# Peptides against a protein of PDB entry 3NZW, part 71

Target 1, 212 residues: chain A of PDB entry 3NZW
Amino acid sequence: TTTLAFRFQGGIIVAVDSRATAGNWVASQTVKKVIEINPFLLGTMAGGAADCQFWETWLGSQCRLHELREKERISVAAASKILSNLVYQYKGAGLSMGTMICGYTRKEGPTIYYVDSDGTRLKGDIFCVGSGQTFAYGVLDSNYKWDLSVEDALYLGKRSILAAAHRDAYSGGSVNLYHVTEDGWIYHGNHDVGELFWKVKEEEGSFNNVIG
Target 2, 222 residues: chain B of PDB entry 3NZW
Amino acid sequence: QFNPYGDNGGTILGIAGEDFAVLAGDTRNITDYSINSRYEPKVFDCGDNIVMSANGFAADGDALVKRFKNSVKWYHFDHNDKKLSINSAARNIQHLLYGKRFFPYYVHTIIAGLDEDGKGAVYSFDPVGSYEREQCRAGGAAASLIMPFLDNQVNFKNQYEPGTNGKVKKPLKYLSVEEVIKLVRDSFTSATERHIQVGDGLEILIVTKDGVRKEFYELKRD

## One batch from the design tools (peptide; aimed at target 1 A20 G47 G48)

Design b2_p25_2_s2 (made by RFdiffusion4, then SolubleMPNN; from b2_p25_2, 11 letters changed)
Fold by OpenDDE base, seed 2:
Structure b2_p25_2_s2 (fold): chain B 212 residues (1-212), chain C 222 residues (1-222), chain A 25 residues (1-25)
Amino acid sequence: as target 1 above (212 residues)
Amino acid sequence: as target 2 above (222 residues)
Amino acid sequence: PKKFKTKVPAVQESPYDGPVKYWNF
């Protein structure tokens, strides 16, 4: 798995691969590793598939309950804290989760929290999470600027996941791409890695380790 | 060291069509190298046009199916005989599986039915309740033999339009029930040839708007 | 805009391997 999120002048980019594995077996190439908690809040999934799906779905329910009780959307800080508190209660039980909670509230602006099953909760501007995270960082860190255009930021997110999909055997399938703004998240499509690879190779003259 | 889990072998396969879904399984039940039964059905009609199979350790599979059938019954009691949708069934099964997260049901679960738009639906689960809706899924002993075949023949992976120099993929299309049944039969006959834990019989449950139909075919008994 | 120093997260390990396949993301 490779997931990433970063803040920039235009909001948040979230990009994830779609491969699930069971050891050396490719279980699926079409998994959705982003949960749409509400129109302004996303969660990403890395680690145990069931742990991530179950608890992030549960988180969605808790976020909805907050909205019903408080008559306002939950903050990204509070949503991430709910998840962090939950996984910390299960510390030592063997949960495996590497998550990013990404959202936009009027109070916080664009916000990203990293939450993992060790109980770590971090606020930041850039995170890559999963077995391919170092490959994604290699591309992302080399090209990241706060002042990226929305188009360039979307491309950078997509391109970073593509790099990870190319080098990490446990990442691949497709890139699911999101842009989060004050008006909510926008889905920017599913990009098959096979088609995307050849397109990018041709346009950039990159990936010269592969002879066409 | 004591292992609480067994392996009863077998293989299951789900394929969704446009307005139907199929869930098939062999009828062989084994322990190690011994055939326990040549006809032990593992695909079940659970009501509400939902068919289910939980393949792996048969004791766990049977327990899970019984719990789900009971869940369907209680859903009717609690919600004025409302039909359980396939997506709601999938969520319910996730909770059944994840409720035993620390002592899992040792099974690969597949359900099939129709979604609320009348389209064929197949959901597959890992032992602890991760799930995905897919067009097709193989599970069990011969899943590694069948799944690549389904990728090619159902999802048309690695197929291109003739004369396009590999630039145009074969377009996705739904298969007819007859085509799906042919693929299922070919899958199981091929798997039976190469896997000792697959054989004896093939039971296919076909879900349509008119209900669940069953078909049975003999497989090799070697 | 307020920028935060980001710590590199730990690599996520595959928690499950066995005859019945657990899925990992």
Scores: peptide ipSAE 0.418, ipTM 0.776, DockQ to the pose 0.406; fails the geometry check
OpenDDE base, seeds 1, 3, 4, 5: peptide ipSAE 0.410, 0.394, 0.391, 0.408; ipTM 0.698, 0.774, 0.767, 0.769; seeds 1, 3, 4, 5 fail the geometry check

Design b2_p25_2_s3 (made by RFdiffusion4, then SolubleMPNN; from b2_p25_2, 9 letters changed)
Fold by OpenDDE base, seed 2:
Structure b2_p25_2_s3 (fold): chain B 212 residues (1-212), chain C 222 residues (1-222), chain A 25 residues (1-25)
Amino acid sequence: as target 1 above (212 residues)
Amino acid sequence: as target 2 above (222 residues)
Amino acid sequence: PVRFKTKVPAVQKSPYDGYVQYWNL
């Protein structure tokens, strides 16, 4: 898996691959590694598929209950804290989760929290999570600026996942791309890695390790 | 080291069509190198136009299917005989599987039916309840032999339009029920040739708006 | 505000994680 999220002047970009594996077996190329918790809040998935899917779905229920009780959308800080508290209670049970909770509230603005199954909870501007994270960081860190245009930011997210999909055997399939703003998240499509690779190679003159 | 799980072999396969879905399984049940049964059905009609199979350790599979059937019954009691949708069934099965996260059911689960728009639906599960809706899925002993074939023949992977120099992919389209049945039969006959845990018989459950139809075909008994 | 504590089952490491192959992301 390779997931990433970063803050910039235009909000948050979230980009993820879609491969699931069972050892050396490619179990799926089409897994949704982003949960749409509400129109303003996203969760990303890395690690055990069931652990992430189950508990982030549960988190969605808790976020909805908050809205019903408090008549206000849950903050990104509070949502991430709920998940962090839960996984911390399961510490030592063998859960495998590397998650990012990304959202926009009027109070917080664009916000990203990293939460993992060790109980780590970090607020930050840039995170890459998964087996391909270092490959994504290589591209993302080299090109990241706060002042990126929305178009450039979307491309950078997509391009970083593509780099990871190319180098990490456990990442691939497609890139799912999101832009989070004050008005909520916008889905920017599913980009097949095979088609995207050749397009980017041709347009950039990159990936010259592949002859063709 | 003690292994609490058995392996009863077999293979299952789901394919969704436009207005139908198919879930098929062989009828061989084995332990190690011994055939326990040549006809032990493992694909079940669970009501509400939902068919289910949980392939792997048969004791776990049977337990899971029984629990799900009971869940369907209680859903009707609690919700005035409301039909359980396939997506709700998938969520329910996730909870059944994940409820045993720390002593999992040793099974690959597939369900098939129609979604709320009347479109064919196949859902697959890992042993602990991650699930995905897919156009096709193979599970069990010969899944690694069949799944690449389904990628090519159902999802048209690595197929391109002639004369385009590999620039234009073959467009996705739904297959007819007849085409799907042919693919299922070819898949299982091929799997039977190459895997000792697959054979004897093939049972196919076909879900349409009119209900569940069953078809049976003989496989090699070697 | 009544903080509903989520009842978490007793933390026990699964002795069976080595027997079952899960999907990984």
Scores: peptide ipSAE 0.435, ipTM 0.793, DockQ to the pose 0.219; fails the geometry check
OpenDDE base, seeds 1, 3, 4, 5: peptide ipSAE 0.376, 0.380, 0.396, 0.433; ipTM 0.767, 0.770, 0.775, 0.792; seeds 1, 3, 4, 5 fail the geometry check

Design b2_p25_2_s4 (made by RFdiffusion4, then SolubleMPNN; from b2_p25_2, 10 letters changed)
Fold by OpenDDE base, seed 1:
Structure b2_p25_2_s4 (fold): chain B 212 residues (1-212), chain C 222 residues (1-222), chain A 25 residues (1-25)
Amino acid sequence: as target 1 above (212 residues)
Amino acid sequence: as target 2 above (222 residues)
Amino acid sequence: PVKYKTKIPAVQKSPYDGPVQYWNF
């Protein structure tokens, strides 16, 4: 898996691959690794598929309960803390999760938290999470700037996941893209890596290690 | 075998002066060789002029610090806002740590403040709650690089008066705040050069009778 | 890695430990 999220002048870009594996077996190329918790809050998934899906869904329920009780959407800080507290309670039980909680609230603005099954909770502007994270960082860090246009930021997210999909055997399938703004998240489509690779190679003159 | 513990690297150190204490830590958070954050503070003002850091596995460290902060809060509730003394804080932290004796917090804990006489105090803890008051202590990834240096520069170990043929030890004296800050900076800059888990930034919390002051210095970002 | 004086205790097994393959993201 490769997931990434970064903050920029236009909000948050979230990009993820869609491969699931079982050992050396490609279990699926079409899994959704972003949970849409609410219109303003996303969770990303890396690690154990069941652990991520189950607990992030549970998180969604907790966030909804908060909204119902408080008549206000939960903060990104609080949502990420709920998840962090939960996985910390399960420390030693063997949960495998690498997550990013990304969202926008009026109070916080665009916000990203990294939360993993070790109980680590980090606030930051840029995270790549998964087996392909280092490949994604290579592209993302090389091209990131705060002042990216929305178009360039979306492309950068997509391009970073593509790089990871190319180099990481455990990443691939497609790239799912999200843009999070004050008006909520916007889904920017599913981009098949097979098609995207050749398109990018032709347009950029990149991936010259592949002859085609 | 599944290991519930991570290692987030970093280094901390405390130095007690005459009427102040310093607790410093780098701001790098890592997993293995990957930098998770270049600025993740790990030294905290806990109230009552007590600063605390629990370095090692960050999840455990954060949990411990939160529990201690909560303990301070409850202490105030139960004892009419009485200030928690640094020695009482140390005892409380021992109980927090030892309460998990069979599933320890994977951290090296240091607190700093002033004792009841207004003198600088540094307490260090092992993962299960053994503690000692010391003039200085380094903890974390580069502790082995820093601690001998502190022994030499704070406690003047193996130093002798010039011209005495090694017969007269350098006298113990308290260091000034400026001298301590210099030692802290030199320690961390040196550690950063030789340890991959240390770097990015240095936060220093200085405790005096007037409260807690924070200073920040850049470290190498490699 | 940080060296601690106290040994890490035995840990619980993951509920997913076993011969069956589970999905990873």
Scores: peptide ipSAE 0.430, ipTM 0.685, DockQ to the pose 0.139; fails the geometry check
OpenDDE base, seeds 2, 3, 4, 5: peptide ipSAE 0.385, 0.392, 0.388, 0.379; ipTM 0.762, 0.766, 0.758, 0.764; seeds 2, 3, 4, 5 fail the geometry check

Design b2_p25_3 (made by RFdiffusion4)
Pose (drawn by RFdiffusion4):
Structure b2_p25_3 (pose): chain A 212 residues (1-212), chain B 222 residues (1-222), chain P 25 residues (1-25)
Amino acid sequence: as target 1 above (212 residues)
Amino acid sequence: as target 2 above (222 residues)
Amino acid sequence: SSLGNFNEPYTQFNPFLESYEDKIL
């Protein structure tokens, strides 16, 4: 698993791979590791497939309950805290999740929170989570500028997940892209590494090691 | 010490067609190196045009299928006999499984039917509720032998248009019920050849807008 | 730029996987 989300001039970019594993067994190449909590809230998934899916789906129901009660969209900070506090209640029981809650509110602007099953909750501009997180950090950190165009930022996030899908035996499948503005999230497609790799290698001249 | 789990072998397979779906499983039940039964059904019609199989520790698989069948019964009681759509059944199974997160049903579960558009649908589950909708899925003992074959023959993976220099992928034309039954039977004869926990019989449940049909085929008994 | 403290793959459970592989001829 490799997931990343980063803030920049144009909002937030979110990118994830789609591989699921059972040890060395590739369980699936087509899993959705991003959950659309609502039109302005995204959650990313890494760790236990069931823990992430179950609790992030539950988080969506909690956010919706807040909107009905308060007649207002839930903040990114509060939404990430609901999950952070829930996971904290289960500390020591073996839940396994590395998560990112990304969204936009007039009150907060573009906002990213890292939340994991240890109970850690961190606000930040850049996060990479999962077994492939360091591979994504290597490409993303060395090409990141606050002033990236939406187009360049979308590409960097895509390229970073691709670097992780290549080097991490536990990451791969396809790349799912998202862009977050004050008008909500915009899905930017599912890119199969099976074709994305060769295309990027030719057009970029990178991945110079692998013989084509 | 006491071990609450055992392994009863068996293999299950699910393929979705355009307007049908199939869920197949061998009828052999095993413990260690012995055969408990050569015919013990493991794929069930749960009503509302849904078939399901929870494969692994059979006691857990039975308890789960029994609990889900009862869930469909109550769904009708509480919602004015409304039909439980396959997507709804999948989310329901997720909660049933995750409800035992800290003492799991040790099963790999697959369900099949049609979605609300009449299309074929297959869902597979992790022991603790992780699930996804798919075109096909192999579960159980021979899953590692069969799933690669299905990726090739069902989703045409690694296959290209001849003479296109590997540039054009083989189109994803869709399989008929006849072509699917062939892939299923071949899959199980192959699995019976290489895996000692697979054999005796093969039982397939076919699901269409007209309901659930069953077909049975013998397998090698060694 | 910060890395997450969490570095585990997206894992599904399969407790019998190793035992099934030992049964392959």

Design b2_p25_3_s1 (made by RFdiffusion4, then SolubleMPNN; from b2_p25_3, 20 letters changed)
Fold by OpenDDE base, seed 2:
Structure b2_p25_3_s1 (fold): chain B 212 residues (1-212), chain C 222 residues (1-222), chain A 25 residues (1-25)
Amino acid sequence: as target 1 above (212 residues)
Amino acid sequence: as target 2 above (222 residues)
Amino acid sequence: MQLSSFRGAFEVADPYREYYLSTVK
């Protein structure tokens, strides 16, 4: 698994692979590792599939309840805190979650929180989460700039996941790509890793460890 | 230490078509190397045009199916006999499974039906309630033998248009019910040849807008 | 700069594989 999110001048880029595994078995190549909590808030998934799906869906319900009660959208800080508090209550029970809560509120602007099942909650500008995170960081950190154009930022997110999919056996399938702005998240498609790899290799002259 | 779980073997398979869905399972039930039954159905019509199978430990599978059937009943009571949609059924089953997160049902669950647009739908679940909608899924003992075959024959993986030098993928298309049934039969006959926990009989439930139809085929009894 | 520490894969339970045993432990 490789998930990433980063802030830049144009908002937030979120990119994830789509592989699920059971040991050395590829259980699925088409998993949705991004939950669309509301039009302005996303959650990413790494770790136990059921733990992530169940509790991030639950989080969505809590966020909706907040909106109904308070007549305003929940902040990214509050949403991430709800999840953090929940998993902390289960600390020691065996939950496995590595999540990013990404969103945009007028109060906060573009915001990313990392939340894991150990109880860690971090706010930051760049996170890669999962077994392939170091591969993604290698590409992302080398090319990241705050002043990236939206087009370049989208490509960088996609390209970082591709690098991880290439090197991490537990990552692959496709890249799901999102751009989060003040107006909400925009889905930028599902990009099959097989097709994307050859396209990028040809256009960049990269991945020369593979002979076509 | 004590193991509360058994393994009753078997294999199940779901495939979604354009306006239909199929859920199939063998009828063999085993313990270790002994055949308990040559005809123990494990694919069930749960009402509202939803078919379900929970393959693995039969006691857990039966319990889960019973709970879901009961859930369907109560859904009707609480919502003026509203038809339970397949996506809502999937969410409900997730809660049933995750409710036992720390003592899971030892099963791989697949449901099949039609979505709200009348399109075929297959949902698969892990023992603790993660789920995904897919065009096809094999579960159970011979899933590892069948799933790659389905990748190739349902999703046309690794197939390319002739004369394109492997540059143009075979286009995705829906299969007819006849084609799907052929694939199901070939899958199970092949699995039976290579796996001792699969065989005896094949029961196929076909879901269409007109309801659920059942077909039965003999498998090898070795 | 803060780093994410979670390095797990997205894993599903499987009653026919070793991972499932860890989920019921």
Scores: peptide ipSAE 0.442, ipTM 0.843, DockQ to the pose 0.373
OpenDDE base, seeds 1, 3, 4, 5: peptide ipSAE 0.438, 0.426, 0.439, 0.437; ipTM 0.839, 0.839, 0.839, 0.835

Design b2_p25_3_s2 (made by RFdiffusion4, then SolubleMPNN; from b2_p25_3, 21 letters changed)
Fold by OpenDDE base, seed 2:
Structure b2_p25_3_s2 (fold): chain B 212 residues (1-212), chain C 222 residues (1-222), chain A 25 residues (1-25)
Amino acid sequence: as target 1 above (212 residues)
Amino acid sequence: as target 2 above (222 residues)
Amino acid sequence: MTLSSYTGAFEVEDPFLDYNLSTVK
C-alpha cells in the first residue's frame, strides 16, 4: 500500500494505490483505500483491510452523529481524535491501521491528521503512509512546493504513487486521486498504473530501468 | 497445540453479469486427504434474491450463513418486510465477520445478487470482514488457479484488439448468462484436474430479477 | 488462509498463524 496526502496553496491532494494483498497473493487490484466520510472529509486506509474498513466506516457514523447533534460538521481535529481514541482503546489487541484524516472546515481550513493503531496522532502538511511510503516520499519531497498549481499538485500526487507502485511489490493497480478544497473534495479519477506508467515514461523520459 | 480450525476444501466462484449474477461451488467436502462427502452443497439462497457461500472451514461457514439468514429474518421484522439490498447485506456480513475479529471465521465469503438498479453484483469478504464489490471472484482451494483465468476471460486482462500491436485493449463488455455458465464450468473442470480438494459436483445458483434458479453439473470424482 | 491487507509499514498479525503453526507441530 501507498497512500499520501499533502497540503499546498490550493488545498489538499490525496492519492492512493488500489492493491490489496494476502501474503504473496494479490487479493485485489481495485480496492478503494479512500473513504468519503462526508463531502469535506476523507479517510485513507493502510494496514489491515478489515480494521481500516470497519473502523473508518464507524468513524463516518460518528461524524454523522456529531453533525446531527451539534448542527455543524465535525472538525478534522475532532474526527481524527475520535479515531485515535478508539484505536488506543484497542492498544495491544492487534489492530493494524495507518490512516490519514483529510478535510476542510471553516474553522480549520484544509487539514491533515495522521492516525495509527499505536495511538500516534499527528497534524502535518505532508504524509506518506504504507509499505511504499519511502518511494513516494522520494518523489514527493523532491518536487513539493507550497506554491504548486492545482494541476502540478495533482500530477505530483499521482506521480508519487506511481513511483511507489513501480518499486513496492505491495502497491499497484491504480491511482485514486482527490483534491480537497474549501468547497469539498473532488475526485480526479482512477488511473491504471500500467497505462500511466508507459505514458509517464514516454512523456518524462523516466523509469529508464525499464526498456520499452 | 490446539488448532480450532479445520479445512474442508472446496472452491466457490461468483460472476456478475449485466442483469444477473451467479455463485457457484463444488460439492466436495474433505478433511485432510479424505472425502467426507461428494455432495455437500455450500451455496445457499438466503432470501431477498441473495445467494451466499462461505468456503473454508465448513463449520464456520455454516454458522456464518445461518447467522446471516437469521439477520435477513430480523431485518424483515424490523423494517416491515422490506427487501434487504445486497449492499446492506454486505455491510451486515462485515459486522458478522468482524464481530469475531479476534477469533475469526475461517472462511472466504462471497455473496451474489442484484443491486438496487437491477445490475448483477458480487461481494467478496476476507475472514474478518473486509469486502469489495467485484465483477468476479473465486474463493477457496483453487482460487489461485481460477482468478487469473477470470481476470483474462471476464475482465479481459492482457487481451488486445487484433492488429493494434498491443496498443488497444479489448473493450469491456458484459457476458451473457450462457457465456458465464460456460466460464464457470470450464473453471471448475480445470480446477478439478489440478486440485484434490475440488471435484464431484458443481452447483450454480443464478440470480435474476425473476428469482434464483439452480443448475447442477457432474465433476470428476477421483 | 491469510487476511487481506493494505500492507504498509505496519505488520498485520494473522489470526490463523498460531493455529496453522500448531498443525505443523
Scores: peptide ipSAE 0.118, ipTM 0.767, DockQ to the pose 0.122
OpenDDE base, seeds 1, 3, 4, 5: peptide ipSAE 0.070, 0.105, 0.106, 0.125; ipTM 0.752, 0.768, 0.766, 0.754; seeds 1, 4, 5 fail the geometry check

Design b2_p25_3_s3 (made by RFdiffusion4, then SolubleMPNN; from b2_p25_3, 18 letters changed)
Fold by OpenDDE base, seed 1:
Structure b2_p25_3_s3 (fold): chain B 212 residues (1-212), chain C 222 residues (1-222), chain A 25 residues (1-25)
Amino acid sequence: as target 1 above (212 residues)
Amino acid sequence: as target 2 above (222 residues)
Amino acid sequence: MTLSSFNGPFEVEDPYLELNLSTLK
């Protein structure tokens, strides 16, 4: 798995691969590793597939309950704290989760929290999470700046996942891409890695380790 | 050393068409190298045009299917006989599986039916309830043999238009019920030749808007 | 039988192994 999120002048970019594995077996190439909690809030998934799917769906329900009770959308801080508290209660039970809670509220602005099953909760501007995270960081850190255009930021997110999919055997399938703004998240499509690789190679003149 | 799980072998296969879905399974039940039964059905009509199979440890599979059938019954009681949608069924099954997260059902679960738009639907589950809607899925002993075949023949993976030098992929299209049945039969026939835990009989449940139809074919009895 | 995972730097324990350990005690 490779997931990433980063803040920039235009909001938040979220990009993830779509491969699921069971040991060395490729269980799926088409898994959705982003949960759309509400129109302004996303969660990403790494680790145990069922753990992530179950508890992030549960988180969605908790966020909806908050909205109903408080008559306002839940903050990114509060949403991430709910999940963090939950996984902490299960500490030592064997849950495996590496998540990013990404969203926009008027109070917070664009916000990213990292939450994992070890009990870590971190606020930050840039996170890559998964077995391919180091590969993604290599590309992302080399090209990141706050003043990226939306177009460049989207491409950078997509390109970073592609790099990870190329080098990490546990990442692949496709890239799912999101842009989060004050007006909510926008889905920017599913990009098959097989097709995307050749396109990027041709356009950039990159990936010269592979003969075309 | 006590092992609470058995492995009864077998293989299951789901394929979604445009306006139908198929869920098939062999009828062999085995423990280690001993055939317990040559005809033990493992694909079930659960009502509301939903068919289900949970393949692996048969005791767990049967328990899970029974729980789901009961869930369907209670759903009708609570919601004035409203038909359970396939997507809601999938969510319910996730909760059944994840409810035993720390003592899982030792099964690979597949359900098939029609979505609310009348389109074929197949959902597959891991032992603890991760699930995905797919066009096709193989599960069980010979899944590793069949799934690559399905990737090629249902999803047209690694197939390209002739004369394009591999630049144009074969377009995706729905298969007819006849084509799907043929693929299922070929899959199980092939699997039977290479896997000792697959054989004896093949039961295919076909879900359409008109209900569930069953077909049976003999497999090699080796 | 294995669990599906989105692999990362997180330990995905097979709950079946845990059961085996528990039954050994």
Scores: peptide ipSAE 0.107, ipTM 0.754, DockQ to the pose 0.093
OpenDDE base, seeds 2, 3, 4, 5: peptide ipSAE 0.103, 0.099, 0.098, 0.097; ipTM 0.768, 0.767, 0.769, 0.753; seeds 2, 4 fail the geometry check

Design b2_p25_3_s4 (made by RFdiffusion4, then SolubleMPNN; from b2_p25_3, 19 letters changed)
Fold by OpenDDE base, seed 3:
Structure b2_p25_3_s4 (fold): chain B 212 residues (1-212), chain C 222 residues (1-222), chain A 25 residues (1-25)
Amino acid sequence: as target 1 above (212 residues)
Amino acid sequence: as target 2 above (222 residues)
Amino acid sequence: MQLSSFKAPFEVEDPYLEYNLSTVK
């Protein structure tokens, strides 16, 4: 798995791969590793498929309950704290989760929290999470600027996942791409890694270790 | 080491069509190298036009299916006999599986039916309740043999239009029920030849708007 | 950490059993 999220002048970019594995077996190439909690809040999934899918769905329910009770959307801080508190209660039970809670509220603006099953909760501007995270960081950190255009930011997110998919055997399938703004998240499509790779290689003149 | 799980072999296969879905399974039940039964159905009509199979450890599979059937019953009681949708069924099964997250059902679960738009739907589950809607999925002993075949024949992976020098992919299209049945039969016939835990009989449940139809075919009895 | 389709069982009490057994909407 490779997931990433970063803040920039235009909001938040979220990009994830779609491969699931069981050992050396590719279980799926089409896993949705982003949960759309509400129109303004996303969660990313890395680690155990069921753990992430189950508890982030649960988180979505808690967020909805908050909205119903308080008549206000839950903050990104509060949503991430709910998840963090939950996984902390299961500490030592063997949950495997590496998540990013990304969203926008009037109070917070664009916000990203990292939450993992070890109980770590971090607020930050840039996170890559998964077995391919270091590969993604290599591309992302080298090209990241706060002042990126939306177009460039979207491309950078997509390109970083592609790099990870190329080098990490446990990442691949496709890139799912999101842009989070004050108006909510926007889905920017599913990009097959195979097709994307050749396109990028041709356009950039990159990936020269591979001959087409 | 305490191992509470067995492996009863077998293989299951789901394929979604445009306005139908198919869930198939062999009827062999085995422990180690001993055939327990040559006809033990493992694909079930659970009502509300939902068919289900949980393949792996048969005791766990049977328990899970029974629990789901019970869930369907209670759903009707609680919701004034409302039909359980396939997506809601999938969510319910997730809860059943994840409820035993720390002592899982040792099964690969597939359900098939029609979505709310009348389109064929197949959902597959891991042992602890992660699930995904897919066009096709193989599960069980011969899944590793069949799944690549399905990728090629259902999803047309690695197929290109002739004369395009591999630049134009074969376009995706829905398969007819006859084509799907043929693929299922070919899949199980091939799997039976190469895997000892697959064979004896093939039971296919076809879900359409008109209900669930069953077909049976003989497999090699080796 | 890759998204895996299976994990080994652990024997631990589930404090959220009620949710896990909740009925579908």
Scores: peptide ipSAE 0.082, ipTM 0.754, DockQ to the pose 0.036
OpenDDE base, seeds 1, 2, 4, 5: peptide ipSAE 0.047, 0.055, 0.021, 0.046; ipTM 0.749, 0.758, 0.751, 0.766; seeds 2, 4 fail the geometry check

